# Peptides against a protein of PDB entry 8YR4, part 175

Target 1, 309 residues: chain A of PDB entry 8YR4
Amino acid sequence: PRGSPALQLVVLICLGLMGLERALNVLVPIFYRNIVNLLTEKAPWNSLAWTVTSYVFLKFLQGGGTGSTGFVSNLRTFLWIRVQQFTSRRVELLIFSHLHELSLRWHLGRRTGEVLRIADRGTSSVTGLLSYLVFNVIPTLADIIIGIIYFSMFFNAWFGLIVFLCMSLYLTLTIVVTEWRTKFRRAMNTQENATRARAVDSLLNFETVKYYNAESYEVERYREAIIKYQGLEWKSSASLVLLNQTQNLVIGLGLLAGSLLCAYFVTEQKLQVGDYVLFGTYIIQLYMPLNWFGTYYRMIQTNFIDMEN

## One batch from the design tools (peptide; made by RFdiffusion4, then SolubleMPNN)

Design b2_p24_2_s3 (from b2_p24_2, 21 letters changed)
Fold by OpenDDE base, seed 4:
Structure b2_p24_2_s3 (fold): chain B 309 residues (1-309), chain A 24 residues (1-24)
Amino acid sequence: as target 1 above (309 residues)
Amino acid sequence: SLEERLKQIEEIKEKLRKELEELE
C-alpha cells in the first residue's frame, strides 16, 4: 500500500508467514514420517519424545489440514484485516469517484439502490478476487511445485511424475467441467428470473386475474415455470456432483498409484514404512486446498457474470 | 431515516428524468 510504511511492513510479514506455511506443509509430513520410522526401529524414548513434541508443535502452527485453523494462518488472516480494509476503502473510493464522473443521463437512468449495489458488488468482487489469488491460488500452485520438487529429489522420479500428472489432470478437469457447468447455471438463473417475473406480474395483476377467474390458469403457468426451473436446477446440481466425483476419482487414482508404488518400494527395502505414510499424508494435504480451488473458482465466475450484467 | 432520504432522491430523479424526456 502506497503511503503507509506500517501497512507495507504488515504485507511483508504476511508474505513471510505464507512462506512459513509452505515450509510447514513440507515439514509436518517429514516429522510424521520420522515418528513412524523411529517407532518401527524401536528408537530410544528421548529421540522419539523430542520428534513427537516437535511434530505436535509444527502441527499446531500448520493446523488441522485446513490451513485456516493453523496458528500461522490465523495470524496471517488477522494481520491481513488492515490491508484488506485499506484496499477495500481504496477501491470503494475509486468506484465512488468514477460514479461521480458519469453523466447525469446515466444516473437518471439508474436507481440509486442499483448504483450502490453495483458499487458494493464491484468492491467486494475486486477485493475478494485479489485475496483469493494471493492467498489461495498462488499458495496452492506453490505447494504443488514444492511437492513435485520434494518427491522428485527425495523419492524416485516416478512419485514426482504421479503428483504432476494427478495435479495437472485435476486442475484441467476442474476448469473444463466448471466452464461446462457455467452454461447450466446461467440457464438456471435466467429461468429463475423469468419465474419470479411471472409471479410478480400475476400478483400485480391480481384484480384482473380474479375478474376473469383465471387463477387456475396463472397457477398452472407458474407450475410449468417451476418445473422448468427445477429441471435446470437438477442439471446444475447434478453437474456439481459430477465435478466433485471427477475430482475425487482423479485424486483417488493418484493416491492409489502412488500408494501401490510406495508399498512396492517398501517391500523392496528401498523406502521405509514412514515414507509410505508421508506420501499418503502429503497427497491428502495437497488435496484440501485444491478442493477449495473448485469452490472459489466458481465464486470468481459468479462474480464476473454478476459484473457483466 | 436513510430509507426516506433514498425515497426522496428517487422521487427527485424520476422528476428530473421526466423533465429530461420532455426536453428531448
Scores: peptide ipSAE 0.000, ipTM 0.239, DockQ to the pose 0.014; fails the geometry check
Fold by OpenDDE base, seed 1:
Structure b2_p24_2_s3 (fold): chain B 309 residues (1-309), chain A 24 residues (1-24)
Amino acid sequence: as target 1 above (309 residues)
Amino acid sequence: SLEERLKQIEEIKEKLRKELEELE
C-alpha cells in the first residue's frame, strides 16, 4: 500500500512474523529431540522441566502441525486485517467507478449466466455441512472418547482427567465463542447486503446519475457504506483470531500439564520414553480435526446467514 | 427480483475484479 506508511510498517511486521514462523518450524523439532535425549540420559528433573516448558512455549507460538493456529500466525492474521481491508476497499471503489463508466447495455447482456452460479454455492454449502458432520465431527468426538479411555487405562487416571478437562474446555469455549461470533457475522452480512443494494440502485439509475453528474456523490456514498461494512468485518475477523488463540491456549495448557506429568513419570521409571512421544503425538492429532471444526463451523454460519437474507 | 439483480451485479463485480487483478 503506497499511500500509508503505517500500513507499510504492518506489512513489514507481517513479513517478519512469517520469517519467525519458519524459524519455529525448525526450533520446535530440535527442542523435542532434546527432550527425548534428556529423558534417555535420565537428566535431572529441573533441566528436563525447563526444556519441556520451553518446548511447549515454542509450540504455542508455532501452533498445530500446519502452523495455522499458532500465536504468531494469529498475530499475523490480526495485523493483516487492516491491509486486506485497505486493498479490498481500493478494488471495490475502482470496480464501482468503472461500472459507472460502462454502458447500461453491457450490464443487461451478462444477466443469464450469473443466477446459476449462486444457486450452485447454496447446494454445495448444505452438502459440505453434512459431509463435515459425518467425516470430521463424529470421528473427532469418537477419537476424544477413545483417547480418554486409553490414557485412563494404560497410563494413569490423571492423564485421562487432563485430556477430559482439556477437550471439554476446548469444545465448550469453541461453541460459546462461535455463538458470540454469529452476532457479529449477522451484522456484517446485513450491512454487506445494504451496501450491495445501494450499488445496485445506483447502477440501475445510471441514466439519472449521468444526467445530474452525480457519479462522485454515488462513489462517496458507496465509500461510506464500505467503511461501515469494514468496521463490522474487522469485528468478525478479530473475533475469529480470538477463537483460534483461545483454542491454542487451551491445547497449550493441556499439552503443558500432560507433558510435564509424563516426563515426571518417565523419570520415576513408571513410563518409557516412547510413552512421552505417544502422548504428545496423540494430543496434536486430536487438535488438528478440532481446528478444522472452528473453520467449517464458520463456513456453515456464513452459508446459513447468507440463506436467511 | 432485487435478489436476482444483486446476484447479477456480484458476478459482474467478481468478473471486473479478476479483470482488474490481471491489469495490475
Scores: peptide ipSAE 0.007, ipTM 0.344, DockQ to the pose 0.032; fails the geometry check
Fold by OpenDDE base, seed 5:
Structure b2_p24_2_s3 (fold): chain B 309 residues (1-309), chain A 24 residues (1-24)
Amino acid sequence: as target 1 above (309 residues)
Amino acid sequence: SLEERLKQIEEIKEKLRKELEELE
């Protein structure tokens, strides 16, 4: 944010809070492991009570595993509202200026309601994109790297390899399936705009439609346009379910392979029962922000497509 | 109504135009 030192300070505070969230994402599973190990070893109540109290405090700061419900994340989100509003307004003004610089012929050829929808979608899209890249993509990539390093250093190298392969396959399939879905979403958006343009035209010319008693004809044309839109919407929605299921299968296979390997090492007395719980908890924590990654990468592509049209 | 929504849109455009003129 150029021009406001106060907003620059807020950005720096938000970056510091993001670093704290990364530390919490490592510490919470470690403390949970330690509780399970202390319970298994029948450790003294004083040691257990301090570890449980510390875990609950760290879990309050982190939140319920989604990251979004934790005190640190809520504070970051609250502070970021002003930065987002500043960025949104700047993008809205740039889009509006650019629209006014476009030839009168472009404005006459496009209905005002369609132009505004493109502008509103484009603005919400770019602002949502930037916020998503900064607060979800970068932190998730950092958590994956930290996870690989942690498992490689404190566990057997096989766990680091499983996490690396699982996350690499997840990201690759997410990109490939999302690029495939983009075709269906473009077709859906084009048909939605055409359907809306017909509805707006029929409503603006309602007096003429009423004069010719053509209301039933315009309703039937609108119905046909809706049916065609819903056919494309179904393909877009079905392709989303396929993406989510593919992602779930990759995470499920990674969780299965890692859990079996961890269980084997516990039986061989190389790992403790708490290490099994740590691995499962950590993989689930990595999955939650990654599930949103596919949704937002799709929003990103849609926003670029909506700006090119 | 569609007309009220178009009017709200024109008011938003006019507001954005004024904010743009203040940024230049």
Scores: peptide ipSAE 0.000, ipTM 0.293, DockQ to the pose 0.035
Fold by OpenDDE base, seed 2:
Structure b2_p24_2_s3 (fold): chain B 309 residues (1-309), chain A 24 residues (1-24)
Amino acid sequence: as target 1 above (309 residues)
Amino acid sequence: SLEERLKQIEEIKEKLRKELEELE
């Protein structure tokens, strides 16, 4: 934001907090590894208690449980509210100014409620896209790269290769299957709008429908439109299940291959028991943001399509 | 009411639209 030094400082703090989240994503598995190794070695209670307390504190900062956002993520989200409000207001004012610059003919051809809905959609799409790119897509890609580097440097090169192949295949399949699904979703949305338009038209012309005693005909026509919609909805929903299952299979195969290799190296005394737990924990941790990546990619595509109209 | 003013604005828009269609 060029006009406010205070908001620029908040952006820099948020970027620093994003860097801290990346560091926590590496440190939390390392501390969990250390706990398992100390337990295996029967280390003194004082060393164990300190390492466990440090792990729990780092886990509180990170979050990443199914129901809790981490303290660092919450603090970042809180600080970003003012930046988001500034960006939203700027986009809204630009859209509003542009709407006032449009020809009288364009304004006479549209209802005021439709114009407001276009403005709201445009503002939401732009601000949503920017927030999602900055806070979800870029950090997830960074975590994958950091993970590949970490496993390549601190484990055998084979672990780095497994993570690279697993994550590359996961991302590629997520993109390809999501693009394939977009066709079904567009068809569903088009049919939903057509079904809704028919219902609204029938209800607005209620007097005419009543005059011709055409109520049964309009109900049957609406039923046919619903059946056609539900056929497209089923394809959209089934394609989502297929995406989720494909993602689960790729992660499962990567976890299996890496876990077997890690177990083998532990039996050969090349790795410690904690290294096995680290690998499993780190792969699951990388999977959590990636599971949302397919939803994010869809949202990005939807927002991009809504900006082209 | 605000709703009555909005209705009056829509009626004026519809009149202006018809006048514009008659001029083309």
Scores: peptide ipSAE 0.000, ipTM 0.236, DockQ to the pose 0.013

Design b2_p24_2_s4 (from b2_p24_2, 21 letters changed)
Fold by OpenDDE base, seed 2:
Structure b2_p24_2_s4 (fold): chain B 309 residues (1-309), chain A 24 residues (1-24)
Amino acid sequence: as target 1 above (309 residues)
Amino acid sequence: SLEEREKLRKEIEEKLREELEKLE
């Protein structure tokens, strides 16, 4: 973006955050290794607790196993919304201009069958995503239940409680925040359809627009519609970042509580070092499908609301 | 006329460029 120094600064910050994500991807495994070594050496609790806390903080910044929902990734995604909107608006206005040039040829060449095929591809994509949700949600719920049972039977009951509270809170907040987001998404898609309808009407009435030399007026109306759409899109996208960050916080707190408790029990020789590794790995494994679920649920809600309108 | 359509096309393109430049 050449004209806005603010957007250029945001791009530079986003690039810096991408560099930080790469650093976190290296640091997190290093700190995890250090925890395992300190546990093996029977290091003093204070050093161990500090290293565990530092690891969990770094893991919170990185996010889950894919890194896609870390604080840094969420902050980058949040900042990038304005840059994406600027680029989208530029592309949409260029396409609209080009379609006004091609208006007669585009309308004469537009086979109704291609539009139907695009709609059918959209519907097929939604159905595929819904199937993927069902096939990933049910196993993930099963894995959570199995995990709670496993940790309750083979670990101290406190571990089962931590997993239960963490996963229950995660699921509850995911549902509640998702229902809240659906309102913003419906408003966004309604405005998108209205913006598209206005563009189509302007193109259909191209000869009338031409006769009245009203092209500048139609462009300005389209620009205003895009700005209104982008205001709603920002709310939708920001609400997603909030969801992802909330999920990251819940998992981070569960990981912190469980990792500290596990490290304490290993220090007391009630658990082995392997049990610490198991707990941390298992919590991360439970989180990964849930994170994917959040991403797919986003895509499905996009496509589903696009089908309702 | 075809020429008037092409002239209008250019005017729309130019105005879209000007509006894009105001947004940049």
Scores: peptide ipSAE 0.012, ipTM 0.318, DockQ to the pose 0.021; fails the geometry check
Fold by OpenDDE base, seed 1:
Structure b2_p24_2_s4 (fold): chain B 309 residues (1-309), chain A 24 residues (1-24)
Amino acid sequence: as target 1 above (309 residues)
Amino acid sequence: SLEEREKLRKEIEEKLREELEKLE
């Protein structure tokens, strides 16, 4: 964006954060290997605990297997909102201005028989929702229950308790924060519909706008409506980043507590090095479907809000 | 008619959406 040095700096920071994500993708496996080596060598607890804590911190920065919910990715997404909004506003104003210039030709061309087929996308969304609930939510809940039982029986009751508390807290916070976000989404959708209605009414009355030479005035009113919409969109998008970061923090704390406890039991020869690898892998596997659950619960709420309006 | 104006509104809205989707 050539017009704002602040937005150019944000773009450079986002590119730097993308580079940091790539560095984390290399460092995280290295630190994980180092933990396995230290466990195998029966290294002192202080060195092991420091390396485990450092690994979990790096994993918190990276996020899940794709890095999409890591702290660095969330920070990048948060900073990028303003860049996206600047680009979207510029595109929307360009389209609106172009449609105002072409409006007469477009209205004349429409009389020549292009039946624009309004695709009612509403019913397809509900069927997709039910399918995802059945094929992703129910299996994920089953995997959590199986995980709690497995860790309680084969490791120790403390591991089952950590998984139970972590997953219960994750689900509870996901629901509560998502319900809180619904208010921002409803306000955004209401303002989007109002902005769209103004654009359509201006284009339907193009002859009157041309007669009064009011094109510049209608473009400015549309710009003000977009700015108001983008203020609500920012709250919606920022609330999403907050949800993802809260989820990442809960999983990070569960991973920290469980990894330290597992490492301690390996040092006491109650567990094997392979059990440490198993615990870390299993927690990450449980996290992946839960992250999708948070994304999909948003899609559910969107479709319900879009049906209420 | 009011129905023709509402049909016209929906088609302008769809075309605005298609032009937005082409620019993304």
Scores: peptide ipSAE 0.010, ipTM 0.420, DockQ to the pose 0.022
Fold by OpenDDE base, seed 4:
Structure b2_p24_2_s4 (fold): chain B 309 residues (1-309), chain A 24 residues (1-24)
Amino acid sequence: as target 1 above (309 residues)
Amino acid sequence: SLEEREKLRKEIEEKLREELEKLE
């Protein structure tokens, strides 16, 4: 934001906090590994207590375990409110100014309320989308890359390959299945609009319907439209379950392959027991933001479909 | 009147709801 050095500083602090979150995502599994190794080795209590205390502190900063957002993420979200409000207000004022310049031509078209609604939905959607891309998608990709590098350097290259293949397959299948689902959602939305239009037309022509005693006929037509809508809704919902199950299967297979490989290397004394726990913990940590990615990619596609109609 | 049309619309919406509830 060019106009306020204070908001520029807040943006820089938020970027710094994002970097800290990436560091925590690596450090938390490492400290958890170290606890398991120290417990296995029967290390002295003083060393163990320090490592546990450090882990709990890092886990408080990271969050994610108890369904609570971490302190760093909460602080980032709190600081970002002012930046979001500034950005939203600037976009709203730009649109409002542009609509005022167009107002003479648009008032002749009687679409002013529809354009305001599209502009408001469009701006909130774009601002939300940009914020999500910057704060969830890019960080998730960074965490995957950091994970691949970490596992390739400190573990066997096979672990880095498993993570790469699983995450690449997960992302690819998420995109492909979501694009396939878009057809069902478009069909559902079209049928919903057609059902609403029939209901509105029947209600506007109620005098004619009543004059001809056609109430039962209009009810039956409305029922048929609802049944057709529910059939499309079922396909949309079933396709969502299929997406979620496909995602779960990919992560499950990755976790299985990596866990078996870790267990094998532990039996061969090439890795410690803590390294098995690290791998499982790290994969689960990567899964959480990816699950959000699938949700938001759906929201993006929804907003684009809802803007095309 | 416009008010009588709106009242009749509400009565038809209510009857339509009652007939839908009987069909469930």
Scores: peptide ipSAE 0.005, ipTM 0.307, DockQ to the pose 0.013
Fold by OpenDDE base, seed 3:
Structure b2_p24_2_s4 (fold): chain B 309 residues (1-309), chain A 24 residues (1-24)
Amino acid sequence: as target 1 above (309 residues)
Amino acid sequence: SLEEREKLRKEIEEKLREELEKLE
């Protein structure tokens, strides 16, 4: 985006955040090592608690180990929405220009292409749904239940409770926030279809628009429709970032509570250093399938909305 | 005429290019 210095600054900030994500990917393992060393050395609780809290904070910034759902990644994604919208609007206007140029050939090709795309989305959605439920959702729920049982039996009931509360809250918030987000997605899709219909009607009536020299008026109406669409798209995309951040916060709180409690029990010689490693690894391992669940549940809801329209 | 359609096509492309440049 060469024309807007504000968007250039946002791009530079996003590049800086990508650099920060890379730094976090190195720092998080270092802090984790330091916790293991401090636990092995039986270091004072204050130093241990500070290092654990710092690790969890860095892990919250990083998200999941991949950085895709961390605070920094969410902030980057949020800031990038405006850059994407600018680029999308530019591409849409270029396509609309080119379609006005191609108007006669475009009308013959479009009716077949849209019906095919709606049909392909419908059929792929149902088969994808069943496969994902069977191969990802059911195993993830099983892993959560197994984890709760394992931590309750081999550690303390408090660990099982933390995992239960964390995962239950994560799932509940994922569903509730996704259902809330569905309203924004429906409104966005309805406006997308309306904007697309207006573009079609303008292209169909191109000869009439020419005759009345109304080209500038039709371009301005299309621009206004794109701006309305982008306002709804922003709400949809921002709601997605909010969902990811909420999920990251819940996992971060669960990791914090469980890691502090585990570290405390290691200091009291009730648990071993290996148990701390196990807890941290297991929570992170549960997070990965759950993140996929959240992504897929979003995709399902999107596809159902796209079929209803 | 086909030539008038091509001329108008170019004018619309140029106006759309100008509106794109104003959006930058």
Scores: peptide ipSAE 0.012, ipTM 0.351, DockQ to the pose 0.020; fails the geometry check

